# Ledger of designs, part 104: peptides against a protein of PDB entry 3B8E

Target 1, 230 residues: chain A of PDB entry 3B8E
Amino acid sequence: PFLIFIIANIPLPLGTVTILCIDLGTDMVPAISLAYEQAESDIMKRQPRNPKTDKLVNEQLISMAYGQIGMIQALGGFFTYFVILAENGFLPIHLLGLRVNWDDRWINDVEDSYGQQWTYEQRKIVEFTCHTPFFVTIVVVQWADLVICKTRRNSVFQQGMKNKILIFGLFEETALAAFLSYCPGMGVALRMYPLKPTWWFCAFPYSLLIFVYDEVRKLIIRRRPGGWVE

## One batch from the design tools (peptide; made by RFdiffusion4, then SolubleMPNN)

Design b1_p18_1_s1 (from b1_p18_1, 15 letters changed)
Fold by OpenDDE base, seed 2:
Structure b1_p18_1_s1 (fold): chain B 230 residues (1-230), chain A 18 residues (1-18)
Amino acid sequence: as target 1 above (230 residues)
Amino acid sequence: LREEALRALEEFLKLLLE
């Protein structure tokens, strides 16, 4: 998020506080919950042919797969960001290079894509309105990520949801997202303004994409053991 | 490019400190 903010000079899509909430609130509990997941039976039975080389290759492949998932998560967040700004009159192309004027308190006539002038205060309200749904989008996408991370090869349908701690983590993450989104004072305290309930669904296509991606990946691994996708 | 990168980093740091 910050890289795109810097490179494109767009208004800040995700605040530092929201990042901290993701890292400490939404990522921590799920990460801990995954530590209690039961080992997949086939992972434990397969000794690498060469423990050094095969481990390194496997770590690279896993890192690549999770890197791709992370990119999809980021895309989901940015999609939500651009949709919100577009609904408020700022088309994506118009946001490029706008940050300098956007953040200037002395400029109260920043024009949107339709010629509407926005005061500094109005712009900041819209900016902070983006923070919450970006955060929520990440949470919703993480649901799929957590579910798929349970196994390396087996489908979610085969392994099932046996880890009660993981299930608890999913609910806790969701409850935290709801709390931060709708609790009075969060806009002032965390610059996370409340969002319409419809924004929870904005991330669903991306969650589905991650789910489908991983199921396809796992299917390929099952059909071609030792392939580059593993 | 280096100056731009440094400015970008500075802006990033400012944002982190806000």
Scores: peptide ipSAE 0.000, ipTM 0.290, DockQ to the pose 0.033
Fold by OpenDDE base, seed 4:
Structure b1_p18_1_s1 (fold): chain B 230 residues (1-230), chain A 18 residues (1-18)
Amino acid sequence: as target 1 above (230 residues)
Amino acid sequence: LREEALRALEEFLKLLLE
């Protein structure tokens, strides 16, 4: 998210607080869950590894999986961002390069895609309106990640322990999302304005995409054992 | 709105956990 903000010079799609909440609050537990899952899966599928030489987890596979999932998550967030801005009159093409003027408090006549002029205050309201839905979109997409993790399980026994971690992670990220979205004062304190309930559903196509992606990936792995997708 | 969102979330979570 932040990289695209820098590269495209678009208005900030995700605030620093929301980024922090994602990195520390929402991503940590799923990451731990995935790490445990892969470690356990590797322990069960592979002969006893030399604990000194053989990393329990294929770092490359983890990196690829996290990287790919993370990209899809980012796409989901950006989709929500662009939808919100488009609904407020800013089409995606118009946002390219707009950051400089957007963030300038002295420019009170920034035009949207339809020629409507926006004051600095109005622009910041719209920007901050994007932060909460973006965050929630990431959370909803992360639910799909948790479901994917659940479906990767080959062992019924390992499913049990991982289920607790996954359920806890799901609860934590959901509770955090609800708190940040609906707690009074979050708009002022965290620049996260209240979320319309409809925005919770904006991420669902991307959650489905992640699910489909993982199923396709699993299918490819099953058809081509030892492939690069593995 | 909060209650509606929480209900929607609960329903979604139920759907996911099923």
Scores: peptide ipSAE 0.000, ipTM 0.205, DockQ to the pose 0.020
Fold by OpenDDE base, seed 1:
Structure b1_p18_1_s1 (fold): chain B 230 residues (1-230), chain A 18 residues (1-18)
Amino acid sequence: as target 1 above (230 residues)
Amino acid sequence: LREEALRALEEFLKLLLE
């Protein structure tokens, strides 16, 4: 997210608090939950073919896969961000290069795509309004990510969701997202303004995309063991 | 572009430190 913020010079789509909430609140518990996940039967039974070369290749491929998933997550967040700003009059193309004026407290006449002038306070409200749904988008996408991370080769349908800690992690991150989105004072304390319930659904296509992507990846791995997607 | 990137980075760092 920050790279796009720098490159496109757009208003900050994801605040630092939301980043911290992702890292500490939504990623940590799931990561712990995965530590308690039962080892995939094929992972534990598979002898290393070549312990020196195959391990390094596999680590790189896993890193690439997670990198790709992370990019899809970011894309989902940005989609939500752009939709919200567009609903408030700021079309994506208009946001390009707008950051400097957007963040200037002395400029109170920043125009949206329709010529409406926005005060600094109004701009910051809409910016912070984007933080919550971005966060929620990440949480929803993380549902898929967490589920798919349970296995490397087996489908989620084969492994199942028997890990109670995983379920707890999913509940916890969802509860945290709901708390941050709807608890009074979060807008002031965390710059996370209340979210319309409809925004929770904006992430679902991306969550599904990640799920499908990983299932397809795993299917390819199962069909072609030792392929480049492993 | 470099100045903008630097400003963005500074702003991000400020936000992290707040």
Scores: peptide ipSAE 0.005, ipTM 0.289, DockQ to the pose 0.032
Fold by OpenDDE base, seed 3:
Formats: structure tokens, C-alpha cells, sequence
Structure b1_p18_1_s1 (fold): chain B 230 residues (1-230), chain A 18 residues (1-18)
């Protein structure tokens, strides 16, 4: 989010405190929970790796985990951001380069895509209105990410949801998202204005996309061992 | 780009300090 904020000079899509809540609040417990995941049913049936040639983490795994899934996650957040701004009169193309004028307190006549003028205060309300939905979108996408990370090869349907700590992690992440979205004072303290309940559903297509993508990937791995998809 | 990055960083720091 911050890189796009710099490169495209768009209004800030995600606040700093919100980023910290993602990095420290929503990601840690789920990540730790993966250490307690039950081994894949076929793990002991595989030949041992060659310790001289086989890396524990290969380039394909890095590309999958941090490249592809991370990109889909970011796209989900930005989609929500652009939808909110578009609903408020700011089309995506109009946002490019707008940051300088957007953040200037002395400019009170910034025009939207329809010629409506926006005061500094009004613009900041809209900006902060984006932070909460962006955050919640990330959380919803992280549900799918956490679930797919349970296994490397087996389907989630084969592995099941037996890890109680993982379930707790999903609950904690969701509870934190709800707290930050609806607790009084979060708009002032965290620049996260209250979220309309409908925005929780905005991320669901992306969460489903990640889930389907990974299940298809795992299916291909099972059918074609040693393929380029591993 | 450098000035823009610095301004963005400044805004980021302001957000951290608020």
C-alpha cells in the first residue's frame, strides 16, 4: 500500500497504525498456529530430501507465498479502496497524482471526477473511511491464505480443520478486525472510521479466488509430481 | 521522485507520531 501511495501519488489507502495492526496483530497468531498444524497424511510416504541439493525453501515456494498470493491480497485491498473512492466521486484515473493537492490543508476546492469540490476536512474523512475497509479486506483475504498454508500438497478437504490453534488464530484475527472497525474512538485514535457491514463482503470474491487458486495448484501437484507448479 | 518519496516518508512518520 505504501509503495503505491508513493509511486502513484494517490491518497493514502492504509494508515500506519492499521499496517502495524496487520503485521503484529492479525498475522502473528495465525503464523504461530501453523507450527501446530498436523503433518500432511502423505509426508512420511515421501522420500527424504537430499540435504545437499534440496532446499527447504525453494524459489517456487517463495514466488508462490510472497509473490502470487501477496499480489492477490494487495489487489483485494486496492479494489476496496478504489470502490470506496469511486462511490465518493473519485474515479481511479483521477486519483493519480492527486496526493499533493489532497494532503494540502490550504486547498479546499479539490475537484472530484464529476466537478464537485471537496474541502480538506471532507477529503480526510473519505481517506480515513478507506482505511477500515482496506484493513478488513486484508483480514478476510488472510483467512484464505492461512487455510491454504495448512498444507503443501494435500487439499484442505483432505487435511481438515483439526488445528484448534489455527481456528483460534482465525477467531482472534476476526475479533481484532471487528474491534478496530466498530469500537468507539477508533476513528480518532487510529484514523479508522466505522465500517459499514456490507464492506466485509467486498473481499469475499478475492478470498474465494485465493482458495480456488491454491486448491487447483495442489490438484495439479498431486496429478503431476515434479511439475513447474511445485 | 526523491522529493515525493521524502514527502511520503514524512507523512508516514507524522502518522506514526500522532
Amino acid sequence: as target 1 above (230 residues)
Amino acid sequence: LREEALRALEEFLKLLLE
Scores: peptide ipSAE 0.012, ipTM 0.348, DockQ to the pose 0.028; fails the geometry check

Design b1_p18_1_s2 (from b1_p18_1, 15 letters changed)
Fold by OpenDDE base, seed 1:
Structure b1_p18_1_s2 (fold): chain B 230 residues (1-230), chain A 18 residues (1-18)
Amino acid sequence: as target 1 above (230 residues)
Amino acid sequence: LKQIALEQIEKFLQELLS
């Protein structure tokens, strides 16, 4: 997200506080939950045929898969960001290169795509209004990530949701997202302005996409053991 | 672009450390 922010020179879609909340608040408990997840029977029983090559290949494939999932997460966040800004009059094309003027406190007449002038304060409110939905989008996408990370090969439907710690992690990240989104003072303290409940649903297509992607990946792995998709 | 990138990284780091 930050790289795109720099490259495209758009208003900041995700603040540092939201990043910290993701890294410390939403990812930590889920990561711990996965440590307590019952190991996939196939993972535990499958000795690498070649410990050197198969381990390296698997690590590369995991890294690629994680990278791909991370890209989908970022796309989900950016989608939400662009939708919010578009609803506030800033079309995606107009955001390109706008940051310099956007972040300038002395420019109080930044025009949106419709010619409406925005003060610095108004722009920052809109920017910070994007942070919360971006965060929530990541949380909702992370639901899928957590669920899919339970297994490498088996379907989620086969592994089930028996891990109470995972369920707790999902609850915690959701509760944190709700707290940050709706608790009074979070806008001032964390630059996370209140979120309309409807924005929680903006991430669902991406969460579903990740889920489907991983289920398809796992299906391919099951059908072609030792394939490049593993 | 490099200057903007540097400025943004610095701003990000400052915000992270604040």
Scores: peptide ipSAE 0.000, ipTM 0.266, DockQ to the pose 0.030; fails the geometry check
Fold by OpenDDE base, seed 4:
Structure b1_p18_1_s2 (fold): chain B 230 residues (1-230), chain A 18 residues (1-18)
Amino acid sequence: as target 1 above (230 residues)
Amino acid sequence: LKQIALEQIEKFLQELLS
């Protein structure tokens, strides 16, 4: 999100506090949970064909898969961001290059896509209103990411939800998201304004997309063992 | 790009500190 902020010069979609909450709050428990994930039923039985070549290929494929998932996550977050700003009168195309004027405290007449003028204070309220939904979107998308990361080859339906630590991680990040979204004073303290419950659902299509993507990927791997998708 | 990035970071930091 920060890279797109820099490249496109758009209003900041995700604050530093939210980034820290993602990195430290939502990602730590999941990362720990993966260390305790039960081995796939097939991993224990399958010796690597060639430890050197298969390891390199697998690392590249894993990196590519995580890169693709990360891109889908980013798209989910930005979708939520653009929806919120559009609902407040700022269409995506109008946000391009707007950052300079958006952040200037002395410019109190920044126009939206409909010619409405926004004061600096009003703009910052809208910006901070985006932070919480963006964060929640990331959390919801991370649910799918965590679930799919349980297995490399097996379907989630085959492996099941046996890792209690992973399940705990899902609840922890959800509870953190709820706390940051609805606890009184978070708007002042963390610049995370209260979230409408409807915004929790904004990420669901992307979460589903990640899930479907990974299940299809795994299905291809199962049907074509040793393929480029593995 | 680096200069633009630095300027954006500086602005962001100023906003955080304000």
Scores: peptide ipSAE 0.000, ipTM 0.275, DockQ to the pose 0.029
Fold by OpenDDE base, seed 2:
Structure b1_p18_1_s2 (fold): chain B 230 residues (1-230), chain A 18 residues (1-18)
Amino acid sequence: as target 1 above (230 residues)
Amino acid sequence: LKQIALEQIEKFLQELLS
């Protein structure tokens, strides 16, 4: 998100505090929960042909898969960001290069895509209004990510939801997201303004996409063991 | 672009430190 903010010179989509909340609050507990997931029955049965090379290849493939999921997650966040700004009069194309004027407190006549002038204060309210739903979008997408990471090859439907710690992690990140989104004072303290409940659903298509992607991936792995998708 | 990037990094750091 921050890299796109720099490259595209758009208003800041995700604040520093929200990044910290993701890294320390929402990602940590799920990551720990995955350590307690029961090993897939077939993973332990596979003797590595070459422990050094096969481990490295597997780590690279896993890293690539998680990188792809992370990109889809980021796309979900940016989608939410652009939707919110578009609803407030700022079309995506208009946001390109706007940051310099957007962040200038002395410019109180920044025009939106419809010619409406926005004061600095109004712009910052809209910016901070984007931080919370971006964060929530990440959390909602992480539901799917956390669930799919339970297994390497088995479907979620085959493995089931037996890990109580994983389930707890899902509830914890959701509760944290709700707390940060709706607790009084979060707008002042964390620059996370309250979120309309409808924005929780904005990420659902992306969560479904990740889920379908992983189920298809796992299906291919089961049908073609040792393929490039593994 | 480099100047803009530097300004953004500085702002980011200031926000982290605030």
Scores: peptide ipSAE 0.000, ipTM 0.282, DockQ to the pose 0.028; fails the geometry check
Fold by OpenDDE base, seed 5:
Structure b1_p18_1_s2 (fold): chain B 230 residues (1-230), chain A 18 residues (1-18)
Amino acid sequence: as target 1 above (230 residues)
Amino acid sequence: LKQIALEQIEKFLQELLS
């Protein structure tokens, strides 16, 4: 996310506080919960692999899959960011190169895509209004990511949702997201302004996309054991 | 401990810059 901020020179889409909340708040309990997940039903049916060659190939393929999932997560956050700014009069094309003027406190007449002038304070309110929905989008996408990480090969529908610690992790990250989004004073203290409840739904297409992508990947692995998608 | 702390900081910075 920060690389796109530098390269495109757009207003800051994700604040440092939101990044810390993701890394330290929302990911910790889910990561621990995976240690308590039951083994896949087919683990004992796997043929012995060559520990030198097959391990390296498998680690590379898993790393690529997680990299792709992370990219879809980032795209979901940026989609929410662009939608919010567009609803406030800033079309995506107009945001390119705008950061310099956006962050300048002495410029109080930055024009949107429709010729409306925005003061520095108004611009910062809109910017911070983007941070919270970006964070919430990541949390909603993480629901799908955590669920798909329960298994490497089996469908989630085959494995089921028996891990109570994982379920607790999903509630914990959701409760944290709701607290940071709606608790009074978070706008001043953490620069996380309240969001409309409708913004929670902006992430759902991306969460579904990740889920479908991983289920299709796992289906291919089941049909072609030792294939290029493992 | 110093090495672990440095690795954690580097990981955090890499995540921030991603």
Scores: peptide ipSAE 0.000, ipTM 0.267, DockQ to the pose 0.034

Design b1_p18_1_s3 (from b1_p18_1, 15 letters changed)
Fold by OpenDDE base, seed 2:
Formats: C-alpha cells, structure tokens, sequence
Structure b1_p18_1_s3 (fold): chain B 230 residues (1-230), chain A 18 residues (1-18)
C-alpha cells in the first residue's frame, strides 16, 4: 500500500498506524495460530527425500504462499479504497498524481472527477474514511486466507475447523477490527474514522473468489498429483 | 503529475519484470 502511494502519487490509502495494527494485531495472532495447525496427513507421510533440499523447497513454497496472500490482501484493500473514493467523486484514474495537491493545505479547490471542488479538510476526511475500510477489508480477506491455508490439498470441508487457536485468532482479529472501527476516539487517535456496516461486506465477494479459487486449485492438485499447480 | 505517476508505475513494473 505504501509503495503504491509513493509510486502512483495517490492519496494515502492506509495510514502508518493502521499498518502497525495489521502487522501487530491482526496478522500476529493468526500467524501464531497457523503454527499450531495440525500438519496435513499427506505432508507428514512424505518422508523428505533430501531433508536439506526439501526443506528449502518447502520454505520457498511457504514464502511464496505468504507473499501471494499478502498481495491478495493488498488488492482487496485497494479495491475498497478505490470504491470509496469513486463514491466520493474520485475515479481511480483521477487519483494518479493527485497526492501533491491532495496533501497541500493551501489548495482548497482540488477538483474531483466531476468538477466538484474539495477543501483540504474534506479531502482528509475522505482519506481517513478510507483507512478503516481498508483495514477491515484485510481482516475479512484474512478470514478466507487463514481457512484456506489450513491445508495444502484437502478441502476445508474435509479437514474441518479443528484448530481452536485458529478459530480464536479469527474471532480476535474480528473483535479488534470492530473495536478499531467503532470505538470512540479512534478517528482522532488512529486517523481511522468509523465506517458504515456496509463496508464490512465490500470484501466478501473477493474473499469468496479466493476461497473458490483455492478449492478449485486443491481439487486440481488432488486429481493431478505432481502438476505445475503443486 | 499524472504523467509522472504513470511513468513511475511503468518503471516499477519494468523493474518487477526484470
């Protein structure tokens, strides 16, 4: 998110404090919970042919998977960001290069995509209105991602939700998201303005797509062992 | 500013593809 903010010169989609809340609050407990997930029976039955190379390959695969998950989360967050700004008159193409004027306190006539002029205060309200939904979107996407990551090959329906720590992590991150979104003073303290309940559902189609994609992927892996998808 | 942003995006994408 921060890289795109710099590169594309768009209004800040996710505040630094919000990033810290994600990294320390929402990502940590789920990550710990995954460490306590029972190894898939198929993974444990495969004796490493070469413990050094197979460990390295597994670490690379895990790193790639986490990298992909992070990209998917970011995409979900940016989707929500662009939707909110578009609803407020700022189309995605118009946001490119807008940061310089957006952040200038002396410019009170920044035009949106429809020619409406926005004061600095109004722009900052919209910007901070994006931070909370971006955060919530990440949490909602994480629900799907964490459930998906429980197994490499088996469907979620086959493996089930046996890890109580993971379940607790999902509730904890959701509770944290609700707290940060609706607790009085969070707008001042964290620059996270309260969001409408509808924004919780903005990421749901995306989470569903990820879930379906992964179930299809796992189905392909089960039907074609040793394929390029593995 | 928009052109600069587009240039930066392009350069970044080119860096990722290298």
Amino acid sequence: as target 1 above (230 residues)
Amino acid sequence: LKEEALKNIKEFLELLLK
Scores: peptide ipSAE 0.030, ipTM 0.579, DockQ to the pose 0.051
Fold by OpenDDE base, seed 3:
Structure b1_p18_1_s3 (fold): chain B 230 residues (1-230), chain A 18 residues (1-18)
Amino acid sequence: as target 1 above (230 residues)
Amino acid sequence: LKEEALKNIKEFLELLLK
């Protein structure tokens, strides 16, 4: 988010403190939970891998898959950001290069895509209105990410939700999102204005997309062991 | 500013594809 803010010179989509809450708050418990996930029933039945060749290839493929999921996650957040700004009169193309004027306190006549003038205060309200739903979108997408990371090859439906720590991680992440979204003072402290409940659902298609993508990937791996998708 | 932003995006994408 911050890289795109700098490169594209768009209004800040997600605050620094909120990013830290994602990296440290929402990701920590899920990451720990994966360490306690039960081994897949087939992992210990596999023949010993060649420690030099098979490990490197497998790590690269895993890294690529997680990299792809991370990109989809970021796209989900930006989608929510662009939708909110578009609903407030700022089309995506108009946001390019707008940051300089957007962040200038002395410019009170920044025009939107429809020729409406926005004061500095109004612009900052809209900007901070984006932070909360962007954050929540990331959390909702992370639900799918966490669930799919439980297994490498087996379907989630085959492995099940037996890891109580993982389930706890999902609840903790959701509780943190709710706290940051609705607790009084978060608008001032974190620049996260209260979220309309409808924005929780904006991320669901992306969460579902990630889930379906991973299930299809795992299905291909099961049907074609040793394929390029593994 | 818009053209500069587009240029920066393009350069960044080109760097990622290398």
Scores: peptide ipSAE 0.033, ipTM 0.593, DockQ to the pose 0.051
Fold by OpenDDE base, seed 5:
Structure b1_p18_1_s3 (fold): chain B 230 residues (1-230), chain A 18 residues (1-18)
Amino acid sequence: as target 1 above (230 residues)
Amino acid sequence: LKEEALKNIKEFLELLLK
């Protein structure tokens, strides 16, 4: 997210507070939850063919999979960001290079894609209106990520939702997202303005995409043991 | 500013493809 902000010079899509909430608030309980997840039944039964090479390959493939999931999460957040700005008159192409004028408090006549002028205060309201939906999008996508992390090869439907700590993690993330989105004063204190309930659904296609991607990946691994997707 | 942003994006994409 921060790289696109620097490269494209767009208005800030994700605030520092939201970043801290992701890194410290939403990731801690899930990480602990995964440590208590039961080992997949097929992983424990297979003797490593070559303990040095097979471990390295598995670690690389896991790292690539997490990298890809992280990219899909970021894309989901940016999609929500661009939709909100477009609804407020700022088309994605118009946002390129806009940051300099956007962040200047002395410029009160920044034009949107339709020629409407925006004051500094109005622009900052719209910017902060993007931070909360971006955060919520990440949380909703993380639901899928946490669920798929339970298994390496088996379908989620086969493994089930037996880990109570993981379920608690999902509720904690959701409760934090709801608190930050709807608690009075969060706009002033944390620069996170209230979220319209409809924005929770904006992330669902990306959550589904991650889920489908992982199920397809696992299906390929099950059908072709020792393939490049493991 | 838009041209500069487009240039930066292009340079970044070129770096990713090397």
Scores: peptide ipSAE 0.032, ipTM 0.579, DockQ to the pose 0.050
Fold by OpenDDE base, seed 1:
Structure b1_p18_1_s3 (fold): chain B 230 residues (1-230), chain A 18 residues (1-18)
Amino acid sequence: as target 1 above (230 residues)
Amino acid sequence: LKEEALKNIKEFLELLLK
């Protein structure tokens, strides 16, 4: 998100506080939960065919898969961002290069895609209105990520949801997202304005996409052991 | 600014594709 903010010179899609909440609040508990996840029987019981080459290949493939999932996750957040800004009169093409004028306190006549002028205060309200939905989108997508991370080859339906720590992580992320979205004063304290309940659903297609992608990947791995998709 | 942003995006994409 921050890279696109710099490269495309768009208004900030995800605030520093929201980034910190992701890194420290949402990602930490899941990471701990994964440390306590029971080893997948097919991964841990299989002796590496070649301890040097097979580990490296597996790590590369896992890294690539997580990289792809991370890209889909980021796309979900940006989709929410662009939808909110478009609903407020800023089409995606108009946002390109707008950051300089957007962040300037002395410019109070920034035009949207329809010629409406926006004051600095109005622009910042819209920007901060994007931060909370972006964060929530990340959390909702992370639900899928956490679920799929439980197994490498087996379907989630086969492994089940036995890890109580993972369930706690999902609950904690959701509770944090709800707290940050609806608690009074978060707009002032954290620059996160209240979220309309409808925005929770904006992330669902992307969560489903990640889930389907991973299930298809795992299905291919099960059908073709030793394939490039592992 | 838009042209610069487009240029930066292009350069970034080119870097990713190398």
Scores: peptide ipSAE 0.031, ipTM 0.569, DockQ to the pose 0.053

